# Peptides against a protein of PDB entry 6EJA: the designs that were tried, part 7

Target 1, 276 residues: chain A of PDB entry 6EJA
Amino acid sequence: VEYMPANPVRIAFVLVVHGRASRQLQRMFKAIYHKDHFYYIHVDKRSNYLHRQVLQVSRQYSNVRVTPWRMATIWGGASLLSTYLQSMRDLLEMTDWPWDFFINLSAADYPIRTNDQLVAFLSRYRDMNFLKSHGRDNARFIRKQGLDRLFLECDAHMWRLGDRRIPEGIAVDGGSDWFLLNRRFVEYVTFSTDDLVTKMKQFYSYTLLPAESFFHTVLENSPHCDTMVDNNLRITNWNRKLGCKCQYKHIVDWCGCSPNDFKPQDFHRFQQTARP

## One batch from the design tools (peptide; made by RFdiffusion4, then SolubleMPNN)

Design b1_p8_6_s4 (from b1_p8_6, 5 letters changed)
Fold by OpenDDE base, seed 3:
Structure b1_p8_6_s4 (fold): chain B 276 residues (1-276), chain A 8 residues (1-8)
Amino acid sequence: as target 1 above (276 residues)
Amino acid sequence: SEYSAMTE
């Protein structure tokens, strides 16, 4: 018997999907769907068939919506952050969806807890933000991520234009691009006009893999820094032997890795891994 | 390691 909170949090799940994720999306949707949560789905501009499929789902469920705008995202592209930021704004403007947490998901990363466990946990820690840091040398992270390099997304390519400096007074952090953010922090990121948010939005619009660092950096340098929890409550299907082959050099002027999509046989791992 | 990028 799980503890049922008196005021359970409601989650806005944001899904960024493309054509290759059709089957994975269906599996994930079935696994995470609950009537008390909300699902906002962005379909890549190029994935028209998937878009039609997702639209059919959204018509069947009142708590499922599809972004009316669509981005053509590429691996490592700055446009992915734009997608999240615009989704956040949209969700904040949906007054009929009283969500408490923003959670992004893909087939490559799943919550390690059941819905009841997740809701109970987040209801207990509703004032916290959950971001997983790289946990190593920060200078190495900056170098490896190319954060000291200027990138421009253009013509479905991330062009490396040159070197740049980390903004003065900013402590950069990052790691996983899977996060659990409370509504208060999302409001801050979306509507704040302070120097931090303004500067970081500008900085990360020219950043490779911006979602892996933007929210970490903004949070840790913000007045909300004390809400940081170094845990995203997820299992990522990393297989670096297979996923680290610089397979994206044709798209970005950098070398990177990618996690693998979860398969049905991988779901047993959710019960075997525990995170505090 | 939780991040994707490696090097140039």
Scores: peptide ipSAE 0.254, ipTM 0.881, DockQ to the pose 0.209
Fold by OpenDDE base, seed 1:
Structure b1_p8_6_s4 (fold): chain B 276 residues (1-276), chain A 8 residues (1-8)
Amino acid sequence: as target 1 above (276 residues)
Amino acid sequence: SEYSAMTE
């Protein structure tokens, strides 16, 4: 039995799903579902079958909703950040869903804690934001991520247009695009009109894999910078031998990796593997 | 590492 906090946090889980990942989604949903949390699911515009399946789920659970808008997203596309930002706005406008934390999930990423442990932990640290940094030389990160390159998402492709400079006075950071953000920071990102948020939204609208860096960068340069914790409390199914084949060159003018969806055979890793 | 991109 885990410690039960007096005022437990409630989590808005945001799922961005595509393709035919119905089985993976079902497994993940079963693993993370709780009546006290909220689930907001975006289904790729092209994934109509999956959309129908997800709609069925949303009709069965009052705390599950599907985005009424749908984007056609691609790997590494700037539109993924747009999806998160729009979902954040939607969730903030849902007055009947009093969530405290925003958590994104995929079939390749699971919380390393049980629900009770996660809730207890976040309830204790409800003023913090949890983002995992790359943990190496930042210059190397910038180069490998192509942050000094300008990209344009168009016609289901990320076109590399040329070079660009990192904005002056901005400390760029990033790493995992799986994060736990408190409501206050989400409000800041969504509604702030300060120079930082405005410039970063523009900057990252032309960025490859923007979700791996946008929130880190905004947070660390914002008045909320002291709330950062370099841990996303996740286990991600990274297998670079399998996931790093430069398989997205036909979609993106860059070479990248992808984590693998968790399979039933991978379940043991949830129990045995801990991330620092 | 936690990030996805490798190189151009």
Scores: peptide ipSAE 0.286, ipTM 0.891, DockQ to the pose 0.220; fails the geometry check
Fold by OpenDDE base, seed 2:
Structure b1_p8_6_s4 (fold): chain B 276 residues (1-276), chain A 8 residues (1-8)
Amino acid sequence: as target 1 above (276 residues)
Amino acid sequence: SEYSAMTE
C-alpha cells in the first residue's frame, strides 16, 4: 500500500503534438490520463487532422483543453520554448485548474512511476524542481549545443547567423528537455521582470533546442537555485546509435539526435490505475 | 547524455 498524502499535488501535463499519429496519441493519452490532473495540448499549426481529433477528446473530458493558439514548430526550433512559455502563462491564468506541477510529455519519454507513486513523491517534494543535467563537461555541452551560436527560426528553418557570446555572469547548464517544474518556479519564469528572466528569454529566442537549457540555466542562476534536483524521473528511450545521424540538417543548420518513441507494447508498463 | 545536439 502506497502512502496517500493529505494534500496530493495535481499535475498539469503539457503535450506538444504534431503529425498524423492520432492512434498513438490516443494510446498515450489513455496511459497517462487521470481525473485529478489537467491536460493542456498544443497541436502544431500544420496538423489540422490531428487538431480535430484532439478537439474531440477535449470535449469529452473536462480536464482536457487544447490551446486556442497554434504554432508551427520544427525540430530544434526556438518556437518550442515559446510554446512552453505561452502554455505556462495560460495554465497560470486558468484559475479553475489548481495545478501544482508542470510536466511535459512525449511518446519518447514517460514517468518512471505510477500515478500514485508520482503524486506521493511530488507531494513530499512539492518545493523542488526536477531537471536532468547533461552531467559532463559544460564547455563541451555549450559547443555541442551551439549555445555560442546565434540562430534564427524563419520559414520552418533554423538559420545559423553567426557566433555569439554567453551572457556575462550566467552559469549555463542543460540536458533533458523533459522536466517537472513546480508552480512557484513557473510563476517566476512567467511573470518575473528581473534581469535574469528578461535576458534569458531574449537569449533563448535565438537558441537551438532551447528547452534543453533554458529552464536549467534560469533556475540555477535564480533565487530558486536551491530547489533543483538533478533528476527528471523519466525513462527516455535514447538510442544514440540509431538516433544520431544528423537527420535534421534539412531544417536546422546543425547536427542533432533524437530519442526513439516507445513501442505500443511498452504502454502497459506506464498505464495509470485510474483510466478515463 | 540527455541532450540532443552534436555539432556543426
Scores: peptide ipSAE 0.268, ipTM 0.888, DockQ to the pose 0.211
Fold by OpenDDE base, seed 4:
Structure b1_p8_6_s4 (fold): chain B 276 residues (1-276), chain A 8 residues (1-8)
Amino acid sequence: as target 1 above (276 residues)
Amino acid sequence: SEYSAMTE
């Protein structure tokens, strides 16, 4: 029998979806849905069919909402971070949704634990933030991520404009763009006016794949740095042979990889809870 | 690696 905490954490799941992945989204949603959690879904501005499908789901469940605003995002685009930041602000303003953790999720990333295990774990460590670092040479990470390069998202393209320097006094880190952040840290990122948050928001608005580094960097350089846990509790379906073909050079002035979406048979790793 | 980019 799984341990049940006296005050279980409630999770705000944020899903950023696009294209025609309706069936995949449905499968993932069914796998992660629980009545005690909250689900906030952003659909790409260009994905109208998917948006209609997601709206239908949101009308069926009181704890599922769709962003009233929609952004047009691209692979590696800075706008993805903007999407997360705006979603965080929205979620903080939803006083009727008392969530404790912010968790982003896609079909290419999967929680390694069941809902009960995840809730029990996060309830025990509710003051911590979970971000997975690259775990290798940081200088190499900076080079590989192009963090020392200036990018501009414009006309559905990430333009590389030139070189730039890492801000003075900032220790850059990153890795996975899948994270588990507690409400307190989300509040800090959203409302703090200190020099760190201000500078990093500016810096990462011109950054390739900003979500893979922004939250790591802000957390580790912030007064909340002692809450860092180098684990995102995820399994990502990485297959470098299939996912690393520089397939995005038509969209971004950089070479990148992508993980593969999990197949239906992979969803058994996150046990479904009873739906209402 | 956990990150996506592979340089230029």
Scores: peptide ipSAE 0.262, ipTM 0.884, DockQ to the pose 0.213

Design b1_p8_7_s1
Fold by OpenDDE base, seed 5:
Structure b1_p8_7_s1 (fold): chain B 276 residues (1-276), chain A 8 residues (1-8)
Amino acid sequence: as target 1 above (276 residues)
Amino acid sequence: TSFHGDGE
């Protein structure tokens, strides 16, 4: 038995892709594509081959577009948040795309529900926002994420410049950088000029992997705080044994983990785990 | 989360 909503939500999928993983992207795209949804794809500025391939796809489907702007991002870079924020603004300005939810995707994660299940679920809870929190000690989270440290993205590196204070009166939270946000909250984040949004955008422009904390923190301290749901409805290919080796020290002045990209053999063996 | 600290 499947619930069929009378006015099903339409989803804007934002895909941030790089490199030459064209086959993986194609597999994911085929798995998530639906005529009623919208797909906005950002290709890293350095990934020209992939960009050409994605452009070809966008020409075949009216509900698929590629960002006319392209950023050169690095793992953990603050510019990733800029990518999401600009994508949100673009999507809000597309009057011909009446989307209800914003969902980000990469080759490292997959929706845990079928399209029908996802749409039914989100249609029932269309006023909610879905972000998965770390679920641990908050002070430890701040310390491990380096939120009390100042970082500068420059020359394809995240430089740790020194210590900083968390803004007073702000309840910091975070966890997964994969989220499901309703249009109303995206509008708030994009266009609000209140002190919270303004200060947080500034704060997180010097933050390591800001997408893991920015939206959580803004939401929980905003007038929309009652819409928070501690779940991102994702399956992620996490393998801590392989992904947690401090392998990004050459890019980031911090030790971290990363999920593994899905391989063809992984598509039948997804791991449902919360992001650390 | 993606990070585990400075050299931890």
Scores: peptide ipSAE 0.112, ipTM 0.800, DockQ to the pose 0.447; fails the geometry check
Fold by OpenDDE base, seed 3:
Structure b1_p8_7_s1 (fold): chain B 276 residues (1-276), chain A 8 residues (1-8)
Amino acid sequence: as target 1 above (276 residues)
Amino acid sequence: TSFHGDGE
């Protein structure tokens, strides 16, 4: 029997999707939809057909909305972080959506728990933030992520402009770009004018795959640092043989691996994954 | 994401 919290948390699911994720989006939506949660969907500016489909869905469900703004994002692009940050601001301004947690999803990652389990867990730990760290040497992480390099997103390409230094006094961290953030921390990231948030927003606007490191770094260097849990409660469909082909070199002046979209046959993995 | 090259 699952524990039923007296005041269950409500989740804002943010989905960033593009045209190739139509079927995956439908599958994911069916899997994660609940009347008590909220769904905010950003469709890539170039994916007009998908946008029309998503708009149709949003008209059928009162707790589903589509971003009125649309960005053209690329793999590894800094604009992905901008998408999340703007989505966070939008969600905070939606006074009719009393969400407690921000969760981003794509076809490559699923929560490892059922809705009831997830809600129960987050309701118990509603003051915590869940980000998965890389678990490696930090210096190596910086090098491998290219955090000591300056990138510019322009003309659908991430241009490497040169070297840069990590800001003094900042402990950089990162790992997964899948996170579960409580509303309080999202408010901090969105509205704080302190040096940390200001500096990091600037720094990560020129960063490759910024979502994998921005929230980790901000959280760990913030007054909210004690709320971090090194777990994102996700199952990622990793297949390095398929995902590590340097397939994005034409888009980014860097070579990296990416997870693969989940297929229906991959669903059995949800049952086999251990709880955090 | 795990990087396996620096794009050079």
Scores: peptide ipSAE 0.032, ipTM 0.730, DockQ to the pose 0.412
Fold by OpenDDE base, seed 1:
Structure b1_p8_7_s1 (fold): chain B 276 residues (1-276), chain A 8 residues (1-8)
Amino acid sequence: as target 1 above (276 residues)
Amino acid sequence: TSFHGDGE
């Protein structure tokens, strides 16, 4: 018998999609859709066909909306964080959507739990935030992520401008760019005017794939630091052999890895796959 | 994590 919470949490799923990933999106959507949750979808500004398809879906479900604004995003681009932050603001302003948790998703990952299990778990730990850390040497993490480098997103490219220092007094952390954040922390990130949030928003606007580190860093240095759980409750199709070929060097002045979209033949790997 | 360095 599965535990049923008296006051189940409701989740705002944020999907950032691009290209021709219609089939993948549809598959993921079917896998995660529930009438009690909310779905906010951002489609890349350049992906007009996909946008039309997503709009059609949003018209069929009252709990599915598409961002009225659209950004042209690139892999590893700082604009991805902007997309999340703006979507958070939008979701907080949607008074008719009483969500309790913010969860970002892509076609490259799935929740490790069933909906009922996830809701039960989050309902029990509704005051916590779930971010998976890299779990290794932090100095090495900083170097590999290029956090001590200054990048500028311009003309669909991440330009390396030079070196920079980590702000004094800030404990930088990161790992997975897939997170589960409670509404209270999202409110803090969105509306706080304290030095931490202000400084970190500025810092990470010049950072490679900032979502892998921004929320970790802000949370751990904030008054909400005791709410962190080192787990994102995700299964990611992470295959470094395929995804770590420095294939984005033409877009980003850095080498990196990308997860793969889940395909039917990849299902057998779910229990064996871990995202570093 | 996604990145592994500059050409590394």
Scores: peptide ipSAE 0.086, ipTM 0.788, DockQ to the pose 0.463; fails the geometry check
Fold by OpenDDE base, seed 2:
Structure b1_p8_7_s1 (fold): chain B 276 residues (1-276), chain A 8 residues (1-8)
Amino acid sequence: as target 1 above (276 residues)
Amino acid sequence: TSFHGDGE
């Protein structure tokens, strides 16, 4: 019998979607939807058809909302972090949505646990933050991520402008761009005016795929550093056989690769047992 | 991680 917590956590799921992934989104949504959680969906500014479809979904479910603002984002773009940060602010301002955890999702990365298991686990560790680190040499990580390089997002491209230095006194870390953050830490990131948060927001506004490193770095250098768990409770569909082919050089002045989307058959593995 | 360097 699964343990049922007395005060189960409620999760705010943030979905950042684009393109013509309506069917994929629908499948994922059906797989992750639960009446006790909240879903905040950002649709790329260029994806009008998808936006219309998502709006229809939001009208059918009271715990589903669509961002009134829309950004044009690119793979690896710094604007993705802006999207997350703004969504965090929005969610904190929604007083009628008492969420305890912030979780970002895409079709390429899925929680490894059922809803009941996830809720039970997070309810037990509600004061923790779950971020998966790269698990290798940090200097190498910095070089590979281009953290010592300055990038500018403009005209749907990440332009490499030159070299930069890591801010003094900051221990940089990162890994997965999928995270589980508790409300308290999200509040800190959103509203803190301390030097750490201010400098990191500025630094990462010129960073490649900043979500892979921003929250790690902020957390580990913050007063909340003792709340970090090196695990994001995700399964990423990496195809190791493909390797890295620098698939995004046309968008980013850097070599990068991304995990594969889950196939429809994969969603059945993560189908929640408790959903309306 | 998603990045591996400047392409070399």
Scores: peptide ipSAE 0.115, ipTM 0.813, DockQ to the pose 0.411

Design b1_p8_7_s2
Fold by OpenDDE base, seed 2:
Structure b1_p8_7_s2 (fold): chain B 276 residues (1-276), chain A 8 residues (1-8)
Amino acid sequence: as target 1 above (276 residues)
Amino acid sequence: TSFHGDGD
């Protein structure tokens, strides 16, 4: 018997989806859906068929909504951060959705725990933020991520414009682009007008795959720095045998790799007790 | 992480 918290946290799941994989999305949705949580789905502006499918789902469930705005994003694009930030603002403005945690999801990275376990865990640590760090030399991380380079997202491409300096006084960190953030920190990121948040939003608007570093960097340099837990509670399907082949060089002026999507058989690792 | 350098 699993411990049931007296005041269980409620989670806002943000899904950023694209393409034509409606069946895959449906399978994932069934695997993660719970009546007590909230689901906010952004569909790429170019994915009209998928958008129609997602709208149908949203009409069937009161706790599922689709972003009224849609962005055209590319892998590694700075616009992905914009998508998350805007979704955070939207979710904070939804007074009828009292969520406690923000969690982003994709088919390539799933929570390692069941819903009950996740809720129990987060309910115990509701004041913490969960971000997985790279766990290596930071200077090397900066170089490999291209954080000292200026990028511009334009015409479905991430253009490398030149070199740049890391803002003075900022300790840069990063790692996984999958995170679990508590509402308080999301509020800070969304509404703070301090120098840190302002500068970092500007800095990361010209950053390659900013979601892997923005929230880490902001958190660690903020008054909320003591709330960081170096764990995102995820299972990432990295195929280490394949190594890095720079497979995104056609859309990004940088060498990038991505994890593999989970296969249908992998869904058994994360099954909800209450499914639609 | 997803990136490993500029490819040079």
Scores: peptide ipSAE 0.118, ipTM 0.816, DockQ to the pose 0.400
Fold by OpenDDE base, seed 3:
Formats: structure tokens, sequence, C-alpha cells
Structure b1_p8_7_s2 (fold): chain B 276 residues (1-276), chain A 8 residues (1-8)
């Protein structure tokens, strides 16, 4: 018998999608939709057809909204973090959506638990934040992520401008760009004017794939550091043979690996994989 | 994502 919480958490799912994710988005939406949760969808500025489709969905469901603003994002671009940060602000300003957790999703990552399991789990640990760390040497992580390099997103390209230093006194961390953040921490990130949040927002505005490190770093250096759980409750479709081809070298002055979109036949893995 | 550097 599954635990049924008396006060179940409600989740704000944030989806950042582009034109290539039309079918995947529909599949994901069907898989994750629940009347008690909220869905906030950002469609890339260039994906007009997808935007029209998503708008149609949003008109059919009261708990589905589309961002009125749209960014043109690129792989590895700093603008992805801006998208998340702005969506967080929007969601906090939606007083009619009492969400407890912020969860980002894409076609490459799914929650490994059923909705009931996820809600039960998060309801039990509603004061925690779930971020998966890289689990490697920190210096190596910084080097491989290019965190000690200054990047500028311009003209649909991430330009490497030069070297930079990690801010003094900051312990950098990161890993997965998939996170489960409680409302309290999202409020902190959104509205805090302390030196940490201010500096990190500035620092990560010139960072490659900032979402993989920003929230980790802010959380671990914040007064909320004791709320971190090194687990994002996700399953990622990794195929390094397909994902590690430097396929983004044309838009980023760096080379990296990316996960692959899930296919229908991959769904069985959700049932086979579990994380603590 | 796992980066492997520029030129690697």
Amino acid sequence: as target 1 above (276 residues)
Amino acid sequence: TSFHGDGD
C-alpha cells in the first residue's frame, strides 16, 4: 500500500521545448499530466508551429500555461538559465497556482517514479532540494565544464572570450541540469539580493550550460545548504556513442556530450531503474 | 551533459 499524504505537494512542471520536440512533448505531457499539478511551457522563439500547438493545449487545460515571452535558446547557451529564472519569477507571481516544487523536464529526462510515488516522496521531503552532483573531482569538473572560461551568447553562438576565475569563497558544484527545487529555495533565488545570488547570476550569465551548475552552486553556498539532496530522481537516456560527437561545436566554442531523446521503447527503463 | 574540452 502506497503512502497517501494528507497534504500532497503540488508540482510546477516547467518545460522548455523547441520544434524538434513536438512528438516527444505530446508523449511527455500524457505521461506527466495530472489535474493537481501545474505546467508552464516555454516554446523557443523560432518554433512558431510548436507554439501554436502548445497554445491549443493550454486553452484546453486550466493548469497549463505558456510563457508570454519567448527566447531563442541554443544548446549550452546562457539564455537557458535566463529562461528558467524568468519562469520561476512568473510562477511565483501566479498567486492562483499554489505549487510546492519546481521541476524542469525535457524529452531526454523523465522522473523515475510514478506520479503517486513522486508526490508521496516529495510530500515527505518537502523542505529538501534535489540536485544531482557530478560525483567527480571538483577541479576536473570546473575544467571540463569550462567554468573557468568566459562565454558570451551572441548571434546564436557561445563565444569563448577568455579565462576567468571562480569567485572567491564560492564552492562550485554541479552535474545534472535536471532539478527538483522547493518553492522556498526558488523564492530565495528569485528575490534574494544577497551577495551570493547577485554574484552568481552575473557569473552564470557568461557560463556554458549554466543550469548544470548554477542552482547547485547557489544552494550549497546559501543558508539553505542543508536542504540539498544529491539525487534528482531522474532517468536519463544516455548513449555516449550518439551523444558525444561534438555535435554542437558549430554553435559552442566547446565540445561536450548530450543525452538522447527518449523513444517509446525506452519507457520500460522507467520501471526498472530506481534511485534512493 | 559531460564536456570533454575544446579539441578533445
Scores: peptide ipSAE 0.034, ipTM 0.741, DockQ to the pose 0.394; fails the geometry check
Fold by OpenDDE base, seed 4:
Structure b1_p8_7_s2 (fold): chain B 276 residues (1-276), chain A 8 residues (1-8)
Amino acid sequence: as target 1 above (276 residues)
Amino acid sequence: TSFHGDGD
């Protein structure tokens, strides 16, 4: 029997969806939906059919909302971070949604725990933030991610403009772009006017897939640095043999990898456990 | 991580 906390945390799930991911989204939604949580869904500006479908879902559930604004995002685009940051602000301004944790999801992700397990765990560690680091050589990470390069998102393309230096005094880190952030840290990221947050928002507005590094870097260099847990409590279907073929060169002036949608034969991996 | 370099 799972422990039931006296004051269970409530989660704001942010889903960023696009294209023809209707079936995958439906599967994920059914898997993660709970009446006590909140779901805020952003649909790509170009995905009108999907948007209509998501709107229909939002009308059926009082704890599901769709962003009134929509961005046109591309794979690896810096605008993905803008999407998260704006959604964070929106969620903080929703006084009728008392959420305790922010969790981002895509159609290719599944939590590794049941709702009861997740809630129990987060209720116990409600003061912590969960971000999975790359766990390798940091210099290599910087090179592979192109963090020392300047990129501009324009005309549905990430243009490489040149080289840049990492800001002095900043310890850059990153890894998974899937994270669990407590409300306190989200408030800090959203409303802080300190040099760290200001500088990092500027820096990462010209960064490839900034969500893989922004929150890690901000957290580790912030007064909240002691709240970091190196775990994201989820499974992503990675197959690098298939997903790392530099298939996005037409969109990004860099080579990258992408996760695959889960197939029924992949579901056995959901039995894996991860703890901080 | 999602990226592996320029042309790698």
Scores: peptide ipSAE 0.120, ipTM 0.804, DockQ to the pose 0.448
Fold by OpenDDE base, seed 1:
Structure b1_p8_7_s2 (fold): chain B 276 residues (1-276), chain A 8 residues (1-8)
Amino acid sequence: as target 1 above (276 residues)
Amino acid sequence: TSFHGDGD
């Protein structure tokens, strides 16, 4: 028997989608949809067909909204963080959506737990934030992520401009770009004017795939550091054999990996693999 | 993690 909390948390799911992945999105949406949660969907500015499809979905469900603004993002682009930050601000301004947790998703990522399990778990630990760390040598992580390099997103490309240093006194961390953040921490990230948040927003605006590190770093160096849980409760279709071929070298002045969208034949991998 | 270096 599943534990049923007296005051179950409500989740704001943020979906950042692009291309022609309408079928994948539909599958994921069906898998994660619940009437008690909220869904905020950003569609890439260039993906007009997908945008039309998503708008149709949003018209069918009162708890589904589409961002009125749309960014043109690239893989590994710093603008992805901007997308998340703006969506966080929007969600905080939606007074009619009393969400407790922020969860980002893609077509390559699913929650590990069922809705009931997830809600029960988060309701018990509603004061915690869930971010999965890389779990390896931090210096190696910094080097491989290019965190000690300065990048500029321009003309649909991530240009490597030069070297940079990690800000003094900051303990950098990161790992998965899939996270579960409580509302309080989202409020802090969104509205705080302290030196940490201000500095990190600036720092990560010139960072490769900043979502893999920004929230980790901000949290661990913030007054909310004691709320860190090294787990994102995710299952990702992560296949490095297929996804680590420097396939984005034409877009990013760096080599990286990408997960694959879930296909029916990949369902057997559920509950087996996690994105590092 | 996604990245693995510059051409590595």
Scores: peptide ipSAE 0.112, ipTM 0.803, DockQ to the pose 0.464

